# Ledger of designs, part 80: peptides against a protein of PDB entry 4Z63

Target 1, 334 residues: chain A of PDB entry 4Z63
Amino acid sequence: LCLGMNDLTGNIPEDLFHLKRLNLLGIQENRLSGSLSREIRNLSSLVRLDVSWNLFSGEIPDVFDELPQLKFFLGQTNGFIGGIPKSLANSPSLNLLNLRNNSLSGRLMLNCTAMIALNSLDLGTNRFNGRLPENLPDCKRLKNVNLARNTFHGQVPESFKNFESLSYFSLSNSSLANISSALGILQHCKNLTTLVLTLNFHGEALPDDSSLHFEKLKVLVVANCRLTGSMPRWLSSSNELQLLDLSWNRLTGAIPSWIGDFKALFYLDLSNNSFTGEIPKSLTKLESLTSRNISVNEPSPDFPFFMKRNESARALQYNQIFGFPPTIELGHNN

## One batch from the design tools (peptide; made by RFdiffusion4, then SolubleMPNN)

Design b2_p14_1_s4 (from b2_p14_1, 5 letters changed)
Fold by OpenDDE base, seed 3:
Structure b2_p14_1_s4 (fold): chain B 334 residues (1-334), chain A 14 residues (1-14)
Amino acid sequence: as target 1 above (334 residues)
Amino acid sequence: SYITTDEPVRTLPP
């Protein structure tokens, strides 16, 4: 049953919960309000539940143990409060959990040993506090993780060295500290292709350790951190780099010539730094910008990107990395 | 401008 993108108001009719054969319930993008009914437990055949973009409030009901076939739960952009229900945090069937842009709070706790099918987790823009959960690497299929805009004080856990499944990781604006430790840990994530760390590590030095290596890194965004240092030499070994945003930092020195050697680099923003010297001629020879037919059929993160122009402006949303226009931005370097 | 993944507003109306 798909009733999304309407002007539906009020609550879900009680009789809807009698549909025991229902596999898909989509009621997204409406004006549904109140609590999400516990009676969803009666939808025992449910595979996909989408209640996103509504006015739901209260706690998410702890009924997911009665939904053994549930693979997809989308509840982004609601007013949910409380924590992740125990039954949801222990769901062995769940592949995707999206609760982005809610008011969930407390410590983030997932039973990753039970959540054997979880491959995508979006809990961005909530009110989770404490530390990043050390046991996330125990979610052996977890590839996509968005935890942006939460209050995870501290450092990236050492356990993330073992996060082999991790491909897409977003931690923007999560009060993280110690970029050197973070990069030192995350370099061990062999499948990591996208790393977004914007608005963290305030005023720290970007490490220039040649021992750091991100073999499969395609997207690196570390903007608006007021980072000091220079263009990191270790990045030159990330031959698959497609998008680099280091804008709004305090980086100094020359832009190195190797920045133009990235065959797939189509988006480069080094603006609002303190770079000096000449623009490398190699940037004018970027193959991705000179070739007309870049057929990019590559997997992308499940979480959205936002281009923020200023603090007061609404950010432009980009659902795909390749939605960004080919860009070389070197402005405002003094 | 800069790229981020944090949403500017926590509660967007539908």
Scores: peptide ipSAE 0.577, ipTM 0.873, DockQ to the pose 0.741; fails the geometry check
Fold by OpenDDE base, seed 5:
Structure b2_p14_1_s4 (fold): chain B 334 residues (1-334), chain A 14 residues (1-14)
Amino acid sequence: as target 1 above (334 residues)
Amino acid sequence: SYITTDEPVRTLPP
């Protein structure tokens, strides 16, 4: 049953929960309100539940043990409160969990040993607090993780050295500290292609340790951290780099010539730093900017990106990396 | 401008 993108109001009719053969319920992008009924437990054949972009409130019901076939739960952009229900945090069938942009709170806890099928987790823009879950690497299929805009005070857990499944990771504005430790840990994530760390590590030094290596890194965003230091030499070994944003930091020194050696680099923002010297001539030879044949068919993160022009509430949303225009921004430097 | 995955303000349903 697909009733998304309408102007439906009120609550879900109780009789809908009698549809025991229902595999897909999509009621997204409406004005449905109230609590999500516990009676969703009666939908024992449910594979996909999409209640996103509504006005639902209250706690998410703890009934996911009665939904053994549920693979997709989308509840982003609602008013849900409380934590992740125990049955949801233990779901062996769930592939994708999206609860971004809610009011979920408390310590984030998932039983990753039980969640054997989880490949995408989006819990960005909630009210989770405490520390990042140390056991996330035990989710052996977890590829896409957005935990942006939560209050995970402290450092990236050492256990993330073992996060082999991790490909897309977002932690923007999550009160993280110790960028040196974070990068030192995350370099061990051999499948990591996208790393977004904007609005963390306030005033720290960007490490220039030549021992750091991100082999598969395509997208690195570490903007608006007030980071000190220079362009990190370790980044020159990330030959697949496509997008780099280090804007709104306090980086100094020259822009190195190796920045123009990235064959796939189509988006570069080094603006609002303290870089000096000449613009490298190698930037004029970037193949991605001279050739029409950019391969657009690469996997992208499931979580959205936002381009913020200033501290205003308005941002442009980009759902794919290649949605960004080819860009070289070097403005507002010394 | 800068890129983030931090939603600037809680998005409201349409």
Scores: peptide ipSAE 0.563, ipTM 0.872, DockQ to the pose 0.739
Fold by OpenDDE base, seed 4:
Structure b2_p14_1_s4 (fold): chain B 334 residues (1-334), chain A 14 residues (1-14)
Amino acid sequence: as target 1 above (334 residues)
Amino acid sequence: SYITTDEPVRTLPP
């Protein structure tokens, strides 16, 4: 049953929950309000539930133990409060959980040992607080993680050295500290291709440790952190780099010539730093800017990116990395 | 401008 993208108001009729054979319920992009009914527990055949982009409020009902086939739960952009229901946090069937842009709060707790099928988690832009959950690496299939714009504090957990499934990681604006530790840990995530750390590590030094190595890194965004230091030498070994944004920091020194050796680099923003010297001639020979073949099947994060230009305006949203235009921004440097 | 993954404005449907 797909009723998305309408102007429906009120709550879901209770009789709808008598549909025991229903596999897909999509009611996204409406004006549905009130609490999400506990009676969703009656939809025992449900595989996909999309209630995103509505006006739902209250706590998410703790009924997911009665939804043994549920693989996809999309509830982004609602007014949900409270935490992740225990039954949801223990769901062995769930592949994707998207509760981005709600008002969920408290400590983020997932029983990752039970969530054996979870591969995508989007909890960005909520009100979770405390520390990053140390047990996330126990979610052995978890590939996509967005935890941006929560009130997590402290450092990236040491346990994330074992986060082998992690490919796409977003932690923007989550009050994280100790970038040296974070990078030192996350370099062990051998499948990590996308790392977004914007608006963290305020005023810290970007480490230039030559022992750091991100083999499969394609997207690195560490913008607006007021980071000091220079272009990190360790980054030169990330041969698959496609997008680099280190803008709005306090980085100094020269832009190194190896920045032009990245065959796949199509987006480079080093603007609003304190770089000096000449523009490397190698940038004029970036292969990706002379010829580019975009693969439609290129794996990408499930979470959106935002290009923020003005504090008073909504940022431009990009759902795919290749949605960014080929760019070299070096403005507002010394 | 800069890239981020936090939503700059918390928005709900009107």
Scores: peptide ipSAE 0.580, ipTM 0.881, DockQ to the pose 0.717
Fold by OpenDDE base, seed 2:
Structure b2_p14_1_s4 (fold): chain B 334 residues (1-334), chain A 14 residues (1-14)
Amino acid sequence: as target 1 above (334 residues)
Amino acid sequence: SYITTDEPVRTLPP
């Protein structure tokens, strides 16, 4: 049943929950309100539930143990409160959970040893508190993780050294500390290609440790952290780098010539720092900006990116990395 | 400008 992108109002009729053979319920992008009925438990054949972009409120019902075939739960942009229900946090069938942009709160807890199929988790822009869950690496298929704009005070857990499935990681504006520890841990993630750390580590030094190595890193965003230091030498070994944003920091020194050696680098923002010296001539020889076609069909994160002009302005949304125009921004340096 | 993955809370228009 697909009723998305209409102007439907009110609650879901209770009789809808009698449809025991229903595989897909899509009611996204409406004006549906009230609580999500616990009677969704009656939809025992449900594979996909999309209630995103509505006016639902209250707690998410704890009935997911009665939905053994559920692979996709999309509830982003609602007014849900409370935590993740225990049955949802223990679902062995769930592949994708998207509850971004709600009012969920408390400690984030998932039974990762039970969630054997989970590959995408988006809990960005909620009210979760405490620390990052140490057991996330136990979700052995978890590839895409967005936890941005929550309050996860502290450091990246040491257990994330074993997060082999992790490819796309978003932690923007989550009150994280100790960038040196974070990078030292995350370098062990063999499949990590996208790392977004904007608005964390306020006033810390960007480590320039030659022992750090991110072999498969394609996207690195560490903007608006007030970071001190210089362009990190360890980054020169990330030969697959496509997008680098280190803007709005306090980085100093010269822009090194090796920055122009990245064959796939199409987006570079070093603006609003304190870099000095000359612009490297090697930047004029970037293959991605001259003759090379960048493959648009590469795997990308499931979570959206936002370009913010300032902290108060409306952000432009980009759903794909290659949606960003080819860019070299070096402005507002001293 | 800068890139981020944090977003302001968005609501549906009335």
Scores: peptide ipSAE 0.574, ipTM 0.867, DockQ to the pose 0.773

Design b2_p14_2_s1 (from b2_p14_2, 6 letters changed)
Fold by OpenDDE base, seed 4:
Structure b2_p14_2_s1 (fold): chain B 334 residues (1-334), chain A 14 residues (1-14)
Amino acid sequence: as target 1 above (334 residues)
Amino acid sequence: SSSWISTSELPERP
């Protein structure tokens, strides 16, 4: 049953929960309000539940133990409060959980040992606090993780060295500290292609450790961190780099010539730093900017990117990496 | 540029 993209108001009619053979319930992009009914438990055949972009409030009901076939739960952009229900945090069937842009709070806890099918997690823009969950690497299929804009504190857990499934990771604006430790840990994520760390590590030094290596890194975003230091030499070994944003830091020194050796680099923002010297001539020879054949079919994160101009402006949303125009931004340097 | 990339929305207040 698909009722999305309407002007439906009120709550879900209770009689809808008598549909025991229902595999898909999509009621997204409406004005549905009140609590999400516990009677969802009666939808024992449910594979996909989409309640996103509504006015739902209260706690998410703890009924997911009665939904053994549920693979997809989308609840982004609601008013949900409380934590992730225990049954949801233990769901062995769940592949994708999206609860971005809610008011969920407390410590983030998932039973990753039970969540054997989880491959995508979006909990960005919530009120989760405390430390990052150390057991996320136990979610052995977890590929896509957005935890941006939560009140996590401290460092990236050491356990994330074992996060072999991790491909797309965002921790933007999550009050993280110790960028040297974070990069030192995350370099062990052999499948990591996208790393977004914007608005963390305030005033720290960007490490220039030649031992750091990100083999498959395509997207690196570490903007608006007030980072000191220079362009990191270790980044030169990330031969697949497509997008680099280090804007709004305090980086100094020259822009190195190796920045133009990235064959796939189509988006470069080094603006609002303190770089000096000449613009490398190698930037004028970037193959990605001279050749029209950008492979549009590359996998992107499930979470959207946002280009933010100021704290009060509405950010531009980009649903895929290749949605960004080919860009070289070097403005507002010394 | 006056912009930067993030994955964080402004909380859309309902």
Scores: peptide ipSAE 0.385, ipTM 0.858, DockQ to the pose 0.512
Fold by OpenDDE base, seed 1:
Structure b2_p14_2_s1 (fold): chain B 334 residues (1-334), chain A 14 residues (1-14)
Amino acid sequence: as target 1 above (334 residues)
Amino acid sequence: SSSWISTSELPERP
């Protein structure tokens, strides 16, 4: 049943929960309000539940033990409060959980040993607090993780050295500290292609440790951290780099010539730093900017990107990396 | 540029 993109109001009719053979319930992009009914438990054949972009409130019902076939739960952009219910945090069937842009709170706890099918987790823009869950690497299929805009004070857990499944990781604006430790840990994530760390590590030094290596890194965003230091030499080994945003930091020194050696680099923002010297001539030879054939078919994160502006409360949303225009921004340097 | 990339949504109240 797909009823998305309407002006439906009120609660879900109780009679809808008698549809025991229903595999897909999509009621997204409406004005549905109130609590999400516990009677969802009656939808024992449910594979996909999409309640996103509504006015739902209250706690998410703890009924997911009665939904043994549920693979997709989309509840983004609602007013949900409380925590992740225990049955959801233990779901062996769940592949994708999207609860971004809610009011969920408390410590983030997932039973990753039970969540054997979880591949995508979006909990961005919530009110989770405490530390990053150390057991996330136990979610052996977890590739996409957005935990942005929560309050995860402290450091990236050492256990994330073993996060082999991790491909796309966002921790933007999560009150993280110790960028040196974070990068030192995350370099062990051999499948990591996208790393977004914007609005963390305030005033720290960007490490220039030549031992750091991110072999498969395509997207690195570490903007608006007030980071000190220079362009890190270790980044030159990330030959697959497509997008680099280090804007709104306090980086100094020259822009190195190796920045133009990235064959796939189509988006570069180094603006609002303290870089000096000449613009590297190698930037004029970036193959990605001279050739029209940007492969649009590359796997992308499931979480959206936002281009934020200091002066505007409105961010431009980009659902794909290649939605960004080819860009070289070097403005507002010395 | 006066912009930067993030994955943090603005609190769009529903």
Scores: peptide ipSAE 0.404, ipTM 0.862, DockQ to the pose 0.541
Fold by OpenDDE base, seed 2:
Structure b2_p14_2_s1 (fold): chain B 334 residues (1-334), chain A 14 residues (1-14)
Amino acid sequence: as target 1 above (334 residues)
Amino acid sequence: SSSWISTSELPERP
């Protein structure tokens, strides 16, 4: 049953929960309000539940133990409060959980040992607090993780050295500290292709440790952190780099010539720093900007990217990396 | 451009 993208109001009719053979319930992009009924438990054949973009409020009901076939739960952009229900945090069937842009709070807890099928987690823009959950690497299929815009004080856990499934990771604006430790840990994530750390590590030094290596790194975004230091030499070994944003920091020194050696680099933003010297001639020879053959079919994160012009402005949303225009931005340097 | 990239959206009011 798909009723998305209408002007439906009020609550879900109770009789809808008698549809025991229902595999897909999509009621997204409406004006449905009130609490999400616990009677969802009666939909025992449910594979996909999409209640996103509504006016739902209250706590998410703890009934997911009665939904053994549920693979997809989309609840983004609602007014949900409380925590992740215990039955949801223990779901062995769940592949994708999206609860982005809600009012969920408390400590983030997932039973990753039980969540054997979880591959995508989006909890961005909530009110979670405390530390990052150390057991996330126990989610052996977890590839896509967005935890942006929560209050995860402290450092990246040491356990994330073992996060082999991790490919796409965002921690933007989550009050994280110690960038040197974070990069030292995350370099061990052999499948990591996308790393977004914007609005963390305020005023720290960007490490220039030649022992750091990110073999498969395609997207690195560490913008608006007030970072000091220079262009990091370790980044020169990330031969697959496609997008680099280090804008709105306090980086100094010259832009190194090796920045033009990245064959796939189509988006470079080093603006609003304190870089000096000449523009490297190698930037004029970037193959990605001269040849139209960028493979548009590469896997992308499930979470959206946002381009912000200022802190108060509405951000432009980009659902894919290749949605960004080919860019070299070096403006507003000293 | 005076822009930066993040994955942090503003709370969209429903």
Scores: peptide ipSAE 0.414, ipTM 0.879, DockQ to the pose 0.553
Fold by OpenDDE base, seed 5:
Structure b2_p14_2_s1 (fold): chain B 334 residues (1-334), chain A 14 residues (1-14)
Amino acid sequence: as target 1 above (334 residues)
Amino acid sequence: SSSWISTSELPERP
């Protein structure tokens, strides 16, 4: 049953929960309000639940043990409060959990040893606090992780060295500290292609340790951190780099010539730094900017990107990395 | 530009 993108108001009719053979319930992009009913437990055949973009409030009901076929739960952009229900945090069937842009709070806890099918987790823009869950690497299929805009004070856990499934990771605006430790840990994530760390590590030094290596890194965003240092030499070994945003930092020195050797680099923002010297002539040879054949079919994160042009302006949303226009931004340097 | 990329939105309620 798909009733998304309407102007539906009120609660879900109780009689809808008598549909025991229902595999898909989509009621997204409405004005549905109140609590999400516990009677969802009666939908024992449910594979997909989409309640996103509504006015739901209260706690998410702890009924996911009665939903053994549930693979997709989409609840982003609601007013949900409380934690992740125990039955949801232990779901062996769940592939995708999206609860982005809610008011969920407390310590984030997932039973990753039970969540054997979880491949995508979006909990961005919530009120989770404490430390990052050290056991996330035990989610052996977890590829996409957005934990942006939570209050995860401290450092990236050492256990994330073992996060082999991790491909797309965002921790933007999560009160993280110690960028040197974070990069030193995350370099061990052999499948990591997208890393977003914007609005963390305030005033720290960007490490220039040549021992750092991100083999498959395509997207690196570390904007608006007030980072000191220079263009990191270790980044020159990330030959697959497509998007680099280091804007709104305090980076100094020259822009190195190796920045033009990235064959796939189509988006470069080094603006609002303190870079000096000449613009590298190698930037004029970027194949991605001269050839029309950007491979559009590359895998992208499940989480959206946001480009903010002004602190007061609405961010532009980009659902795919290739939605960004080919860009070289070197403005507002010294 | 005066822009930066993030993965965090302002809580926009519909």
Scores: peptide ipSAE 0.416, ipTM 0.872, DockQ to the pose 0.579; fails the geometry check

